# Ledger of designs, part 5: peptides against a protein of PDB entry 3C2G

Target 1, 209 residues: chain A of PDB entry 3C2G
Amino acid sequence: IRTFDLLGLLLHDSDAIDGFVRSDGVGAITTVVQYPNNDLIRAGCKLLLQVSDAKALAKTPLENILPFLLRLIEIHPDDEVIYSGTGFLSNVVAHKQHVKDIAIRSNAIFLLHTIISKYPRLDELTDAPKRNRVCEIICNCLRTLNNFLMMWIPTPNGETKTAGPNEKQQVCKFIEIDILKKLMSCLSCEGMDTPGLLELRSTILRSFI

## One batch from the design tools (peptide; made by RFdiffusion4, then SolubleMPNN)

Design b2_p21_1_s2 (from b2_p21_1, 9 letters changed)
Fold by OpenDDE base, seed 5:
Structure b2_p21_1_s2 (fold): chain B 209 residues (1-209), chain A 21 residues (1-21)
Amino acid sequence: as target 1 above (209 residues)
Amino acid sequence: SSREVAQLRAENKELLEELLE
């Protein structure tokens, strides 16, 4: 735990982060979080989030890492782990087709829906810090979904992958009215990127309307 | 099913219209 905290302090610039990633830092974290220690898992996932936008990740094989992380998020009920994990997922799939494919094959779409569905409506949460954290988790999930949707939007270059029937079915679950209401409720949370949420809402809904 | 998707789309459209009023 202390080691991860120290590493987080040392990774304060993009070059240091890239160096860490190039030295298989993500793999090292993944190895450590395999131990059944909740505090260690929290710290490890937080560190993953911190390095999740590193440029060096484009050259990092994620075939073993991503499925493990998804499973970890699935089985661990900790909001902090879910927050960090979904944040990592959102960042690593961005603009990386091969990573999106790995995530989708690892049942990421269904997992995202499950996560959003398990949390209550934000208006039912009286604790502001808890409400904000839940909102952030939902936003991470929806942002990840948006990244997947963009893969199937026809581009002028015609090289769009068609979503398989299973993927289409899983994506359709996100047009549920309850999901939309939860997204809308996030707009009232303090410190949230309201314009970004509105754009995300529009993109998701346009895919189905 | 296609019918279920159509229903959900309609519900979302109505909700959006209400929110934009």
Scores: peptide ipSAE 0.015, ipTM 0.456, DockQ to the pose 0.014
Fold by OpenDDE base, seed 4:
Structure b2_p21_1_s2 (fold): chain B 209 residues (1-209), chain A 21 residues (1-21)
Amino acid sequence: as target 1 above (209 residues)
Amino acid sequence: SSREVAQLRAENKELLEELLE
């Protein structure tokens, strides 16, 4: 735990982060978080989040890492773990088709829906820190979803990847009123990436309406 | 089903219109 904290403190610049990632740092973290220690898991996932936008991740095989993380998020009720994990997911899939594919085949779409669905409505959360964290989690999920959906939206050149039937079915869950309401609720949260959420809203509308 | 999706779309459209008013 302390090691992760220390590492987090040392990873302040992109070069250090890239160096860590190139040295299989992500793999190392995922190895550590396999132990049933909540503190370690939390710290590890937080560190993953910290390095999740590293350029070196583009060259890092995530075939084994990403499914593990997704499973971890699925089974772990800790908001901090979920926050970090979904944040990691959202960042690593960004602009990386291969990673998106790994995530999708690893049931990420369904997981995102599950995560969003399990949290109460934001207006029902009176504790501000909790509400904010939940909002951030939902935003991470939705941002990830947006990245997925963008693959299936026709480009100006007419090219588009077609979602498989299972993917379509899973994606359709995000047009549920509950999900949309949560999206809208997130738009009202302070400190949220409103432009990103608006983009997602637009993407959803284009995809489903 | 396609019908269910269509229904959801209709509901969402209505909801979104309402929310955006």
Scores: peptide ipSAE 0.018, ipTM 0.509, DockQ to the pose 0.013
Fold by OpenDDE base, seed 1:
Structure b2_p21_1_s2 (fold): chain B 209 residues (1-209), chain A 21 residues (1-21)
Amino acid sequence: as target 1 above (209 residues)
Amino acid sequence: SSREVAQLRAENKELLEELLE
């Protein structure tokens, strides 16, 4: 735990982060978080989040790492783990088609829906730190969803893939009334990724309307 | 600006409400 904290302090620039990632640092963290220690899992996931936007991740095989992380998020009710994990997911899938494919095959869409569904509406949360954390989690999920949806939106400059029937069905769950209400509630939170939410809105409109 | 962000949020909310109909 202390090691992860210290390592996090040392990984303060892009070169150091890339070096860590190139040395299979993500794999190392994944190994550590397999131990049934909540503090260790939290620290490890936080560190994953810190390196999740590393350029070196584009060359890192995530076929084993990503499914494991998704499973970890699925089975742990810890908001900090979920926050870090969904943040990691949202960053690693960005602009990486092969990573998106791995995530989708690993049931990421359904997981994202599950995560959003389990949290109460933000207006029901009276504790500001908790409310903000939940909002961040939902935003991470929605940002990830946006990245998935973008794969299936035709662009003027190229042909896009079509979502399979299973993916379409899973995505359709995000336009359920309860999910949309939660999305709307996120707009009321200060400090949220408003541009990201607006982008998602646009993507939803293009995908479902 | 803060005002612009607020306006965008309001618009986003309105559009999402339309999706709920």
Scores: peptide ipSAE 0.020, ipTM 0.512, DockQ to the pose 0.018
Fold by OpenDDE base, seed 3:
Structure b2_p21_1_s2 (fold): chain B 209 residues (1-209), chain A 21 residues (1-21)
Amino acid sequence: as target 1 above (209 residues)
Amino acid sequence: SSREVAQLRAENKELLEELLE
């Protein structure tokens, strides 16, 4: 735990982060968080989030890492782990088709829906720190969904990937009234990525209407 | 600006409400 904290302090610039990733730092973290220690898992996932936008990740094989992380956030009832994990997922799938494919094959769409569904409406949360964290988690999930949906939007040149029947069915669950209400509730939270929510709105409209 | 962000949020809310109808 102390080691992860110290490492986090040292990873303060892009070069240091890239160096860590190139040295298989992500693999090292995922190995350590396999131990059943909640504090260690929290620290490890937070560190993953810190390096999740590193350029070096484009050259890092994620075939074993990503499914493991998805399983971890699926089974671990910890808001901090879920926040860090969904944040990592959102960042690593961005602009990387191969990583999106790995995530989808690893049941990421269903997992995102499950996570959003398990949290109460934000207006039912009276504790501000808890409410903000839940909002951030939902936003991470929705941002990830946006990245997936963008793959299936027709381009002017006519080249588009088509979602499989199972993926289409899973995506359709996000237009359920309860899910949409939770999306709307995120708009009331200060400090949220409003431009990102606007993009998601546009993507949803193009995908479902 | 913070004002522009608030306006964008209001617009988002309106459009999302339309999706709920």
Scores: peptide ipSAE 0.019, ipTM 0.493, DockQ to the pose 0.019

Design b2_p21_4_s2
Fold by OpenDDE base, seed 4:
Structure b2_p21_4_s2 (fold): chain B 209 residues (1-209), chain A 21 residues (1-21)
Amino acid sequence: as target 1 above (209 residues)
Amino acid sequence: GPLTPEERKLIEELIEELKSM
């Protein structure tokens, strides 16, 4: 845990972060968070989130890392772990088709639905810090979903991949009224990227029309 | 800004520590 805290303090710029990632820092973290220690898992996932936008990740093999992280957030009922893990996922899949494919094959779509479904509606949360954290988790899940959906939206200038039947079935879960209500509730939260959330809503709905 | 030589060394040591756990 102390090592993760110290690393987090040193990884304050893009060059430091890229250096860490090139030195297999992500692999090192994923090895350490395999131990059943909640504090260690929290610290490790937080550090993963901190380095999740590194350019060097484009050259990092994520085939072993991403399935492990997805399993970790599936089995660990901790808001901080789920926040960091879904944040990492949303950042690493951005603009990386190969990483999106790994995530989808690793049942990421279904997991994202499961995460959103487990949380209460934001209007039922009286504690502001808890409500904000839940909103951020839902936003991370929906942003990740948007990154997947964008692969299957026809662009004027490119060949679009078609979603398989299993992926289509999994994605259909996100048009459930409960999921849509939770998305709408996030739009009312202070400090949220309202234009971004509206784009997410539009993409989700367009994927089913 | 760019890492100082001391910061870089410390990061490398911490990475090796993590790998050894």
Scores: peptide ipSAE 0.029, ipTM 0.485, DockQ to the pose 0.887
Fold by OpenDDE base, seed 3:
Structure b2_p21_4_s2 (fold): chain B 209 residues (1-209), chain A 21 residues (1-21)
Amino acid sequence: as target 1 above (209 residues)
Amino acid sequence: GPLTPEERKLIEELIEELKSM
């Protein structure tokens, strides 16, 4: 735990973060968070979020890392772990087709739906810090979904990947009225990426028309 | 700015410590 706190203090600039990632720091954290210690898991996932946009991740093999993180988010009931893990996922899949493919093969689409579905409506949450954290988690999930959907939108040049039957079925769950209501509730939260959520709404509509 | 040699060494030591846990 103290080691993660010290690492968090040292990783304050992009060069330090890239140096950590090049030294297999993501693999090291992923190994440590496999131990059943909630404080260690929380600290490790927070550190993963801090390095999740590093340029060096483009050269890091994620085939052995990403499935373990997805499993951790699936089984761990801690909102802070889910927040950090979904934030990491959202950032790491951005602009990386290979990483999107790994995530999809690792059942990420279904997991995102499961995470959104387990939380109550934001208007039912009276505690502002809890409501904001839940909103951030839902936004991370929806941003990740947007990154997946963008792969299957027809380009003018006709070279579009087609979603498989299983992926199509999993994506169709996101047009359920309960999921759409949660998306709309996130648009009303202060400090959220409203332009990003509006883009997602447009992407969803284009994907299902 | 770029990491100093001392900062690089400290990061490497901390990574090895994490791997040994």
Scores: peptide ipSAE 0.031, ipTM 0.587, DockQ to the pose 0.759
Fold by OpenDDE base, seed 1:
Structure b2_p21_4_s2 (fold): chain B 209 residues (1-209), chain A 21 residues (1-21)
Amino acid sequence: as target 1 above (209 residues)
Amino acid sequence: GPLTPEERKLIEELIEELKSM
């Protein structure tokens, strides 16, 4: 735990972060978070989030790391772990087609649905810190989904990949009327920061309308 | 901003279409 805190302090610049990632730091963290210690898992996932924007991740094999993290988020009820993990996911898939493919094959779309389904509507949360954390989690999920959907948006100058039947099914499962109504209710709440939902809305409109 | 009534309707229709795919 203290080691992760110290590492977090040392990894304050892009060069240090890239150096850590190149040294298989992400793999090291994922190994450590396999131990059944909630504090360790929380600290490790927080550190993963801190390095999630590293340029070096584009050259890091994530085939074994990402599925493990997704599984960890799936089974762990801790909001801080879910926040850090979904934050990592949203950042690591950005602009990385191969990572998006790994995530999708690892049932990430359905996992995002599961996460959103777990949380109450934001208007039902009276505790501001909890509400803000839940909002951030939902935004991370929606940003990730948006990044997936963008792969299937026709570009004026190129053939876009069409979502396969499995991906379509996962998306259909994610974008249920009840889920969408829940998310729309969040947008209707004054003072709720839901940029991810707004982005998703834009992507849906561009993709299908 | 918040979804317009028209956008909401379109999204609901789209969801129904997707489910029918």
Scores: peptide ipSAE 0.021, ipTM 0.462, DockQ to the pose 0.011
Fold by OpenDDE base, seed 2:
Structure b2_p21_4_s2 (fold): chain B 209 residues (1-209), chain A 21 residues (1-21)
Amino acid sequence: as target 1 above (209 residues)
Amino acid sequence: GPLTPEERKLIEELIEELKSM
């Protein structure tokens, strides 16, 4: 835990973060969070989130790291772990086709649906910190989904990757009425990336038209 | 700004510490 706090202080700029990532810092964190200590897992996932937008991640092998993180999020009911983990996922898949492919092969789409489905409606949450955290988690999931769906939208040049039948089936789960209601509820949350959620809505529509 | 040599060394040491836990 102390080591994560110290690292968090040192990783205050992009060069430091890239240096950490190039030194297999993400692999080191994922090793540590395998221990059955909730505080350690929280601290490690928070640090993962902090470095999740690093340019050096484009050159980092994630074939073992990403499936592990997805499994961690799946089995831990901790909102802080889920928040950090889904935040990491959403950032790490951005603009990286190979990472998107790893995530999808690791059943990420289904996991995102499971996470969103697990949480109550935001209007049922009276505790503001809890409501905000849940909203952030849902938004992380939806942003990740948007990044996946964008791969299958035809580009002006007519080149598009085709989603497999399994991916299509998993994506169809996000048009369920309860999921759509949760998406809409996030648009009313203060401080949320409303433009990003509107983009996702557009992407969903394009995927089903 | 860019990492100082001292900061780089400290990060590397902390990474090794993490791997050894």
Scores: peptide ipSAE 0.028, ipTM 0.601, DockQ to the pose 0.804

Design b2_p21_7_s3
Fold by OpenDDE base, seed 5:
Structure b2_p21_7_s3 (fold): chain B 209 residues (1-209), chain A 21 residues (1-21)
Amino acid sequence: as target 1 above (209 residues)
Amino acid sequence: MHYRPITPELLEKIKKLQEEL
């Protein structure tokens, strides 16, 4: 526990973070968080979030790491773990086609729907810290979905990856009335990435038109 | 769950990171 907090303090600059990631630091953390200790899992996932935008992740083999983290955030009950894990996922898939392909093959689209579906509507949450954390989790899921949908938007150059029939069916679940109500409630939260949620709304509309 | 096996090499990397703290 203290080790991950201390590592998070040492990983204060981009060069230290890239050095850690090049040394298989993400793989080391992922191994340590396999122990059934919630405080260790929470601290490890928080550290993963802190390094999740590292440039060195583009050269890191994620084939064994990403499916494990997806399974962790599927089953773990702690919102802090879900927040850190969905934040890591949203950042690690950004601008990395091969990482998007690993995540999609690992059922990430369905997992994002499952996570959003587990939480109540934000208007049912009376505790403001809990409501804000749930909103951040939903936003991380939706940002990850946006990163997937962008692969299937027609580019002027004619080489569009087509979503498979299963991926299309999984994406269609995000236009369910209850999911749309949760998205609209997140747009009403202070301090949220309102531009990113509006971009996703535009991307969803363009994917169904 | 897909577990990464704890290899002796990975244990040694974790120990080195702990000794640098």
Scores: peptide ipSAE 0.010, ipTM 0.390, DockQ to the pose 0.040
Fold by OpenDDE base, seed 4:
Structure b2_p21_7_s3 (fold): chain B 209 residues (1-209), chain A 21 residues (1-21)
Amino acid sequence: as target 1 above (209 residues)
Amino acid sequence: MHYRPITPELLEKIKKLQEEL
């Protein structure tokens, strides 16, 4: 635990973060969080979130890391683990087609739906810290979904991949009225990435038209 | 991630964590 807190303080710039990632730091964290200790898992996932936007991750093999992290988020009830893990996922898939493909093969689309479905509506949450954390988790899931949907939108200059029949069926669950209400509730939260949520809304509409 | 400068407060937190390891 304390080692991850120390590392999180030392990883204060992009060069230090990239140095850690090049030294298999993400693999090291993933190995340590295999121990069934909730505080260790929380600290490790928080450190993963801190390095999740590193440029060096574009050159890091994620085939063993992503399936493990997705399984960890699936089985772990802790909002801090889910927040950190969905934050890591949303950042690591950004601008990386091969990482998106690994995540999708690892059932990420269904997991994102399951996470959003697990939480109550934000208007039912009276505790402001809990409400804000749940909003951030939903936003992380929705940003990850946006990154997946963008692969299947035709660009003027290239053949885009078509979503498979299973992926299409999983994506169709995000137009359920409960999911749409949760998306709309996130747009009403102060300090949220309202432009990113509006982009997702536009991407969803373009994926179903 | 935004660059987090090493402030005197941050350096003290690092030292404390190093002494606890």
Scores: peptide ipSAE 0.019, ipTM 0.421, DockQ to the pose 0.750
Fold by OpenDDE base, seed 2:
Structure b2_p21_7_s3 (fold): chain B 209 residues (1-209), chain A 21 residues (1-21)
Amino acid sequence: as target 1 above (209 residues)
Amino acid sequence: MHYRPITPELLEKIKKLQEEL
């Protein structure tokens, strides 16, 4: 635990973060969070989130790491783990087609729907810290979905990937009224990336029109 | 970009964490 807190303090710039990631720091964290210790899992997933935008992740083999993290956030009940894990996922798939492909093959689209579905409506949450954390989790899931959907929208150059039939079916679950209400509720939370949520809304609409 | 300046407060937190490891 204290080692991850120390590492999170020492990883204070992009070069230190990239150095850690190049040294298999993500693999090291994922090895340590396999132990059945909730505080260790929390601290490790928080550190993963802190390094999740590292440029060095584009060269890191994630074929074993990403499926493990997806399984962790599927089964773990702790919102801090879910927050950190979905935050990591949203950042690590950004601008990295091969990582998106690993995540999709690892059933990430369905998992994102499952995570959003398990949380109550934000208006039912009276505790402001809990409400904000749930909003951040939903936002992380939706931002990850946007990153996937953007692959299947034709670019001005006519380049587009085609979503498989299973991926299309899984994406169709995000137009469920309860999911759309949760998306809209995130727009009312302070400190949310409102432009990014509006982009996602546009991306969803373009994927179904 | 995560950038956290090394402040005197941050250095003190690092030292405490190092002494506890």
Scores: peptide ipSAE 0.021, ipTM 0.423, DockQ to the pose 0.867
Fold by OpenDDE base, seed 1:
Structure b2_p21_7_s3 (fold): chain B 209 residues (1-209), chain A 21 residues (1-21)
Amino acid sequence: as target 1 above (209 residues)
Amino acid sequence: MHYRPITPELLEKIKKLQEEL
């Protein structure tokens, strides 16, 4: 626990973060968080979020790491673990086709739907810190979904990948009225990535219409 | 579930990270 807090205090610059990631620091964290201690898991997932935008992750094999993190998020009811893990997922899949493919093969699309479905509507949350954290989690899930959907959008000059029938079926769950209501509720939250949510809305419309 | 086994090499990396702190 204190070690991850101290590491988080040392990993403030891009070179230190990249050095940690090149040293298999993500693999070290994912090993330590296999110990059944919630505070250790929280601290480790928070540190993963802090390094999730590292340039060195583009050269890091994630085939063993990403399925483990997806499973950790699936089984933990802890909002701090889910926040950090979905934030990590959103950042690590960004601009990395190979990482998107690993996540999709690891049932990430269904997991994102499951996470969003488990949370109440934001208007039912009276506690502002809890409401904001739930909104951030939903935004992380939706940003990750946007990153997946972008692979299947026709570009005027690009080879478009076609979504498989299973991926298409899993993506179709995000047009459910309850998911759309949660997306709209996140657009009304102060301090959220409104541009990213508007981009996702446009991406959903272009994918289903 | 592919858990990366806690290898002796990975324990040594964790230990080294703890000694550098």
Scores: peptide ipSAE 0.006, ipTM 0.366, DockQ to the pose 0.039

Design b2_p21_7_s4
Fold by OpenDDE base, seed 3:
Structure b2_p21_7_s4 (fold): chain B 209 residues (1-209), chain A 21 residues (1-21)
Amino acid sequence: as target 1 above (209 residues)
Amino acid sequence: SHYVPVTEELKKKIEELKKEL
């Protein structure tokens, strides 16, 4: 625990973060979070979030790391772990087709739906810190989904990847009324990425037209 | 292009973490 906190304090600049990632720091964290210690798992996932936008991640093989993290988020009933893990996922798939493909093969679309589905409506949450954390988790999931959906939008040049039948079926779950209500509730939260959520709404609609 | 060497201290802490496991 103290060691991850100390590492987080040392990773205060982009060069230190890139140096950590080049030294297989992400692999080291994923090894440590395999131990059944909740505080260690929380600290490790938080550190993953802190390095999730590192330039060095574009050169890091994620084939073994990303499926493990997705499984950890699936099985761990902890909002802080889910927040950090979905934050990592949303950042690491951004602008990286290969990483998107790994995530999709690892059932990420279904996992995102499962995560959003398990949380109550934001209007049912009276505790402001809990409500804000749930909103952040839903937004991380939805941002990740947007990054996936963008691959299947036709470009003006007629080159589009076609989603497989399983991916299409999983994406169709996000037009369920309860999921759409949660998306709309996130638009009403202060300090949220409202432009990104509006983009996602448009992307969802275009994926079904 | 600036190869900031991973501080020997950061490498040492990563290796210490691997030994505490």
Scores: peptide ipSAE 0.008, ipTM 0.379, DockQ to the pose 0.081
Fold by OpenDDE base, seed 2:
Structure b2_p21_7_s4 (fold): chain B 209 residues (1-209), chain A 21 residues (1-21)
Amino acid sequence: as target 1 above (209 residues)
Amino acid sequence: SHYVPVTEELKKKIEELKKEL
């Protein structure tokens, strides 16, 4: 109940969201989602998704939070938790090199592959709401991967981090035909950012050239 | 009506949640 009251206060106010994050709101939510209550976990992960674009996250220590969230989305069976958690991950790593580094050290690349791999093909899903949710999860995973890959693509300014050998090996798993088919199937989902998915496809392909 | 900034009410609710966990 209280998590829903917090949700209502955060809705559509960026200053309130930043205030929440600066008050260790992400840490508080991660504590709540440690309880073996699926309704609390679902509500908490949804709140994490809502605050995932907060500017204050750039100043939040995520060293303890991200590994926990990654473990949660690895093991939790609820697609709503996976959706919210992968959405949070995709947004929180955006434009934050230190957060990307924490996620990568926490085996995030392999986890993204595992999450995509566990879902059936979208064409095998007869329930449209479930199919759309699975598509969104796959897109969140792929967007997160894109954010990682962009670090290793040569920029005109010559400042590129080199991916380690382990990271390169983990990225190579995304060339698997089943992963590529899932990426392509997401382009057929209504309301998906088709230009963004095409950009991601281009980024993936460029990472292997 | 004391306008409690949404930020202070939110901080209070976070601290209340932390005490109940």
Scores: peptide ipSAE 0.014, ipTM 0.423, DockQ to the pose 0.107
Fold by OpenDDE base, seed 1:
Structure b2_p21_7_s4 (fold): chain B 209 residues (1-209), chain A 21 residues (1-21)
Amino acid sequence: as target 1 above (209 residues)
Amino acid sequence: SHYVPVTEELKKKIEELKKEL
């Protein structure tokens, strides 16, 4: 815990973050968060979020790290772990086709649906800090989904990947009325990435209509 | 202002942490 807090205090610039990532810092954190200590897991996942946009991650093998993190998010009930982990996922898959492929093979699409589904509607949450955290989690999931869907949208040049039948079936769950209501509720939250959610809405419409 | 470059010492601490785990 104190080590992650200290590391978080040292990782204030892109060069320090990149140096940490090049030193297999992500692997070190994922090793530490295997211990059954909730405070350690929370601190480690928070540090993962802090380094999740590092340029050095494009050169980091994530084949073992990403499936482990997805499993941790799947089984852990802590909103702070889910927030940090989904934030890490959304950033690490951005602009990285190979990482998207690892995430999809690791059942990430289904996991994102499961995470969104487990939370109540935002209108049922009276506690503003909790409501905002849940909204951020849903937005992280939806941003990650957008990054996946963008692979299957035809470009003007006619280049497109085709989603597999299982991937299509998993993606179709996001057009369920309850998921769409949660997306709309996130658009009404203050301080949210409204442009990103509107982009996702457009991407969903282009993918299913 | 609290920039600490990833020193070889920090790399060593990360590797030590990996060995203790």
Scores: peptide ipSAE 0.007, ipTM 0.390, DockQ to the pose 0.094
Fold by OpenDDE base, seed 4:
Structure b2_p21_7_s4 (fold): chain B 209 residues (1-209), chain A 21 residues (1-21)
Amino acid sequence: as target 1 above (209 residues)
Amino acid sequence: SHYVPVTEELKKKIEELKKEL
């Protein structure tokens, strides 16, 4: 735990973050979070979130790391772990086709649906900190989904990847009324990335129409 | 120039973490 706090203090600039990632820092954290200590898992996932947009991640092998993190998020009931893990996932898949492919093969689409389904409607949450954290988790899941869906949208002058039958079936679960209500509830939350949620809404519509 | 010292410090901390496992 103390070591993660100390690492967090060192990771104050982009060069330090890139240096950590190039030194297999993500692999080291992933090893640490395998131990059954909730505080250690929270601290490790928070540190993963802090480095999740590092340029060096484009050269980091994630074939073993990403499936493990997805499994950790699946089995761990902790909102802070889920927040950090879904935040990491959303950033690490951005602009990286090979990482998107690893995540999808690791059942990420289904996991995102499971996470969103677990949480109550935001209007049922009276505690503002809890409501905001749940909204952030849902937004992280939806941003990750948007990153996946964008692969299958036709671009002018390019070959578009087609979603496989399994991926298509998993994506269809996001048009369920309860998921759509949660998306709309997030759009009504103050201080959220409304432009990003509107982009996702547009991406969903373009994927299903 | 600042990158190398910071990288070595981070490497040391990663190795410390691996020993605490």
Scores: peptide ipSAE 0.008, ipTM 0.401, DockQ to the pose 0.081; fails the geometry check

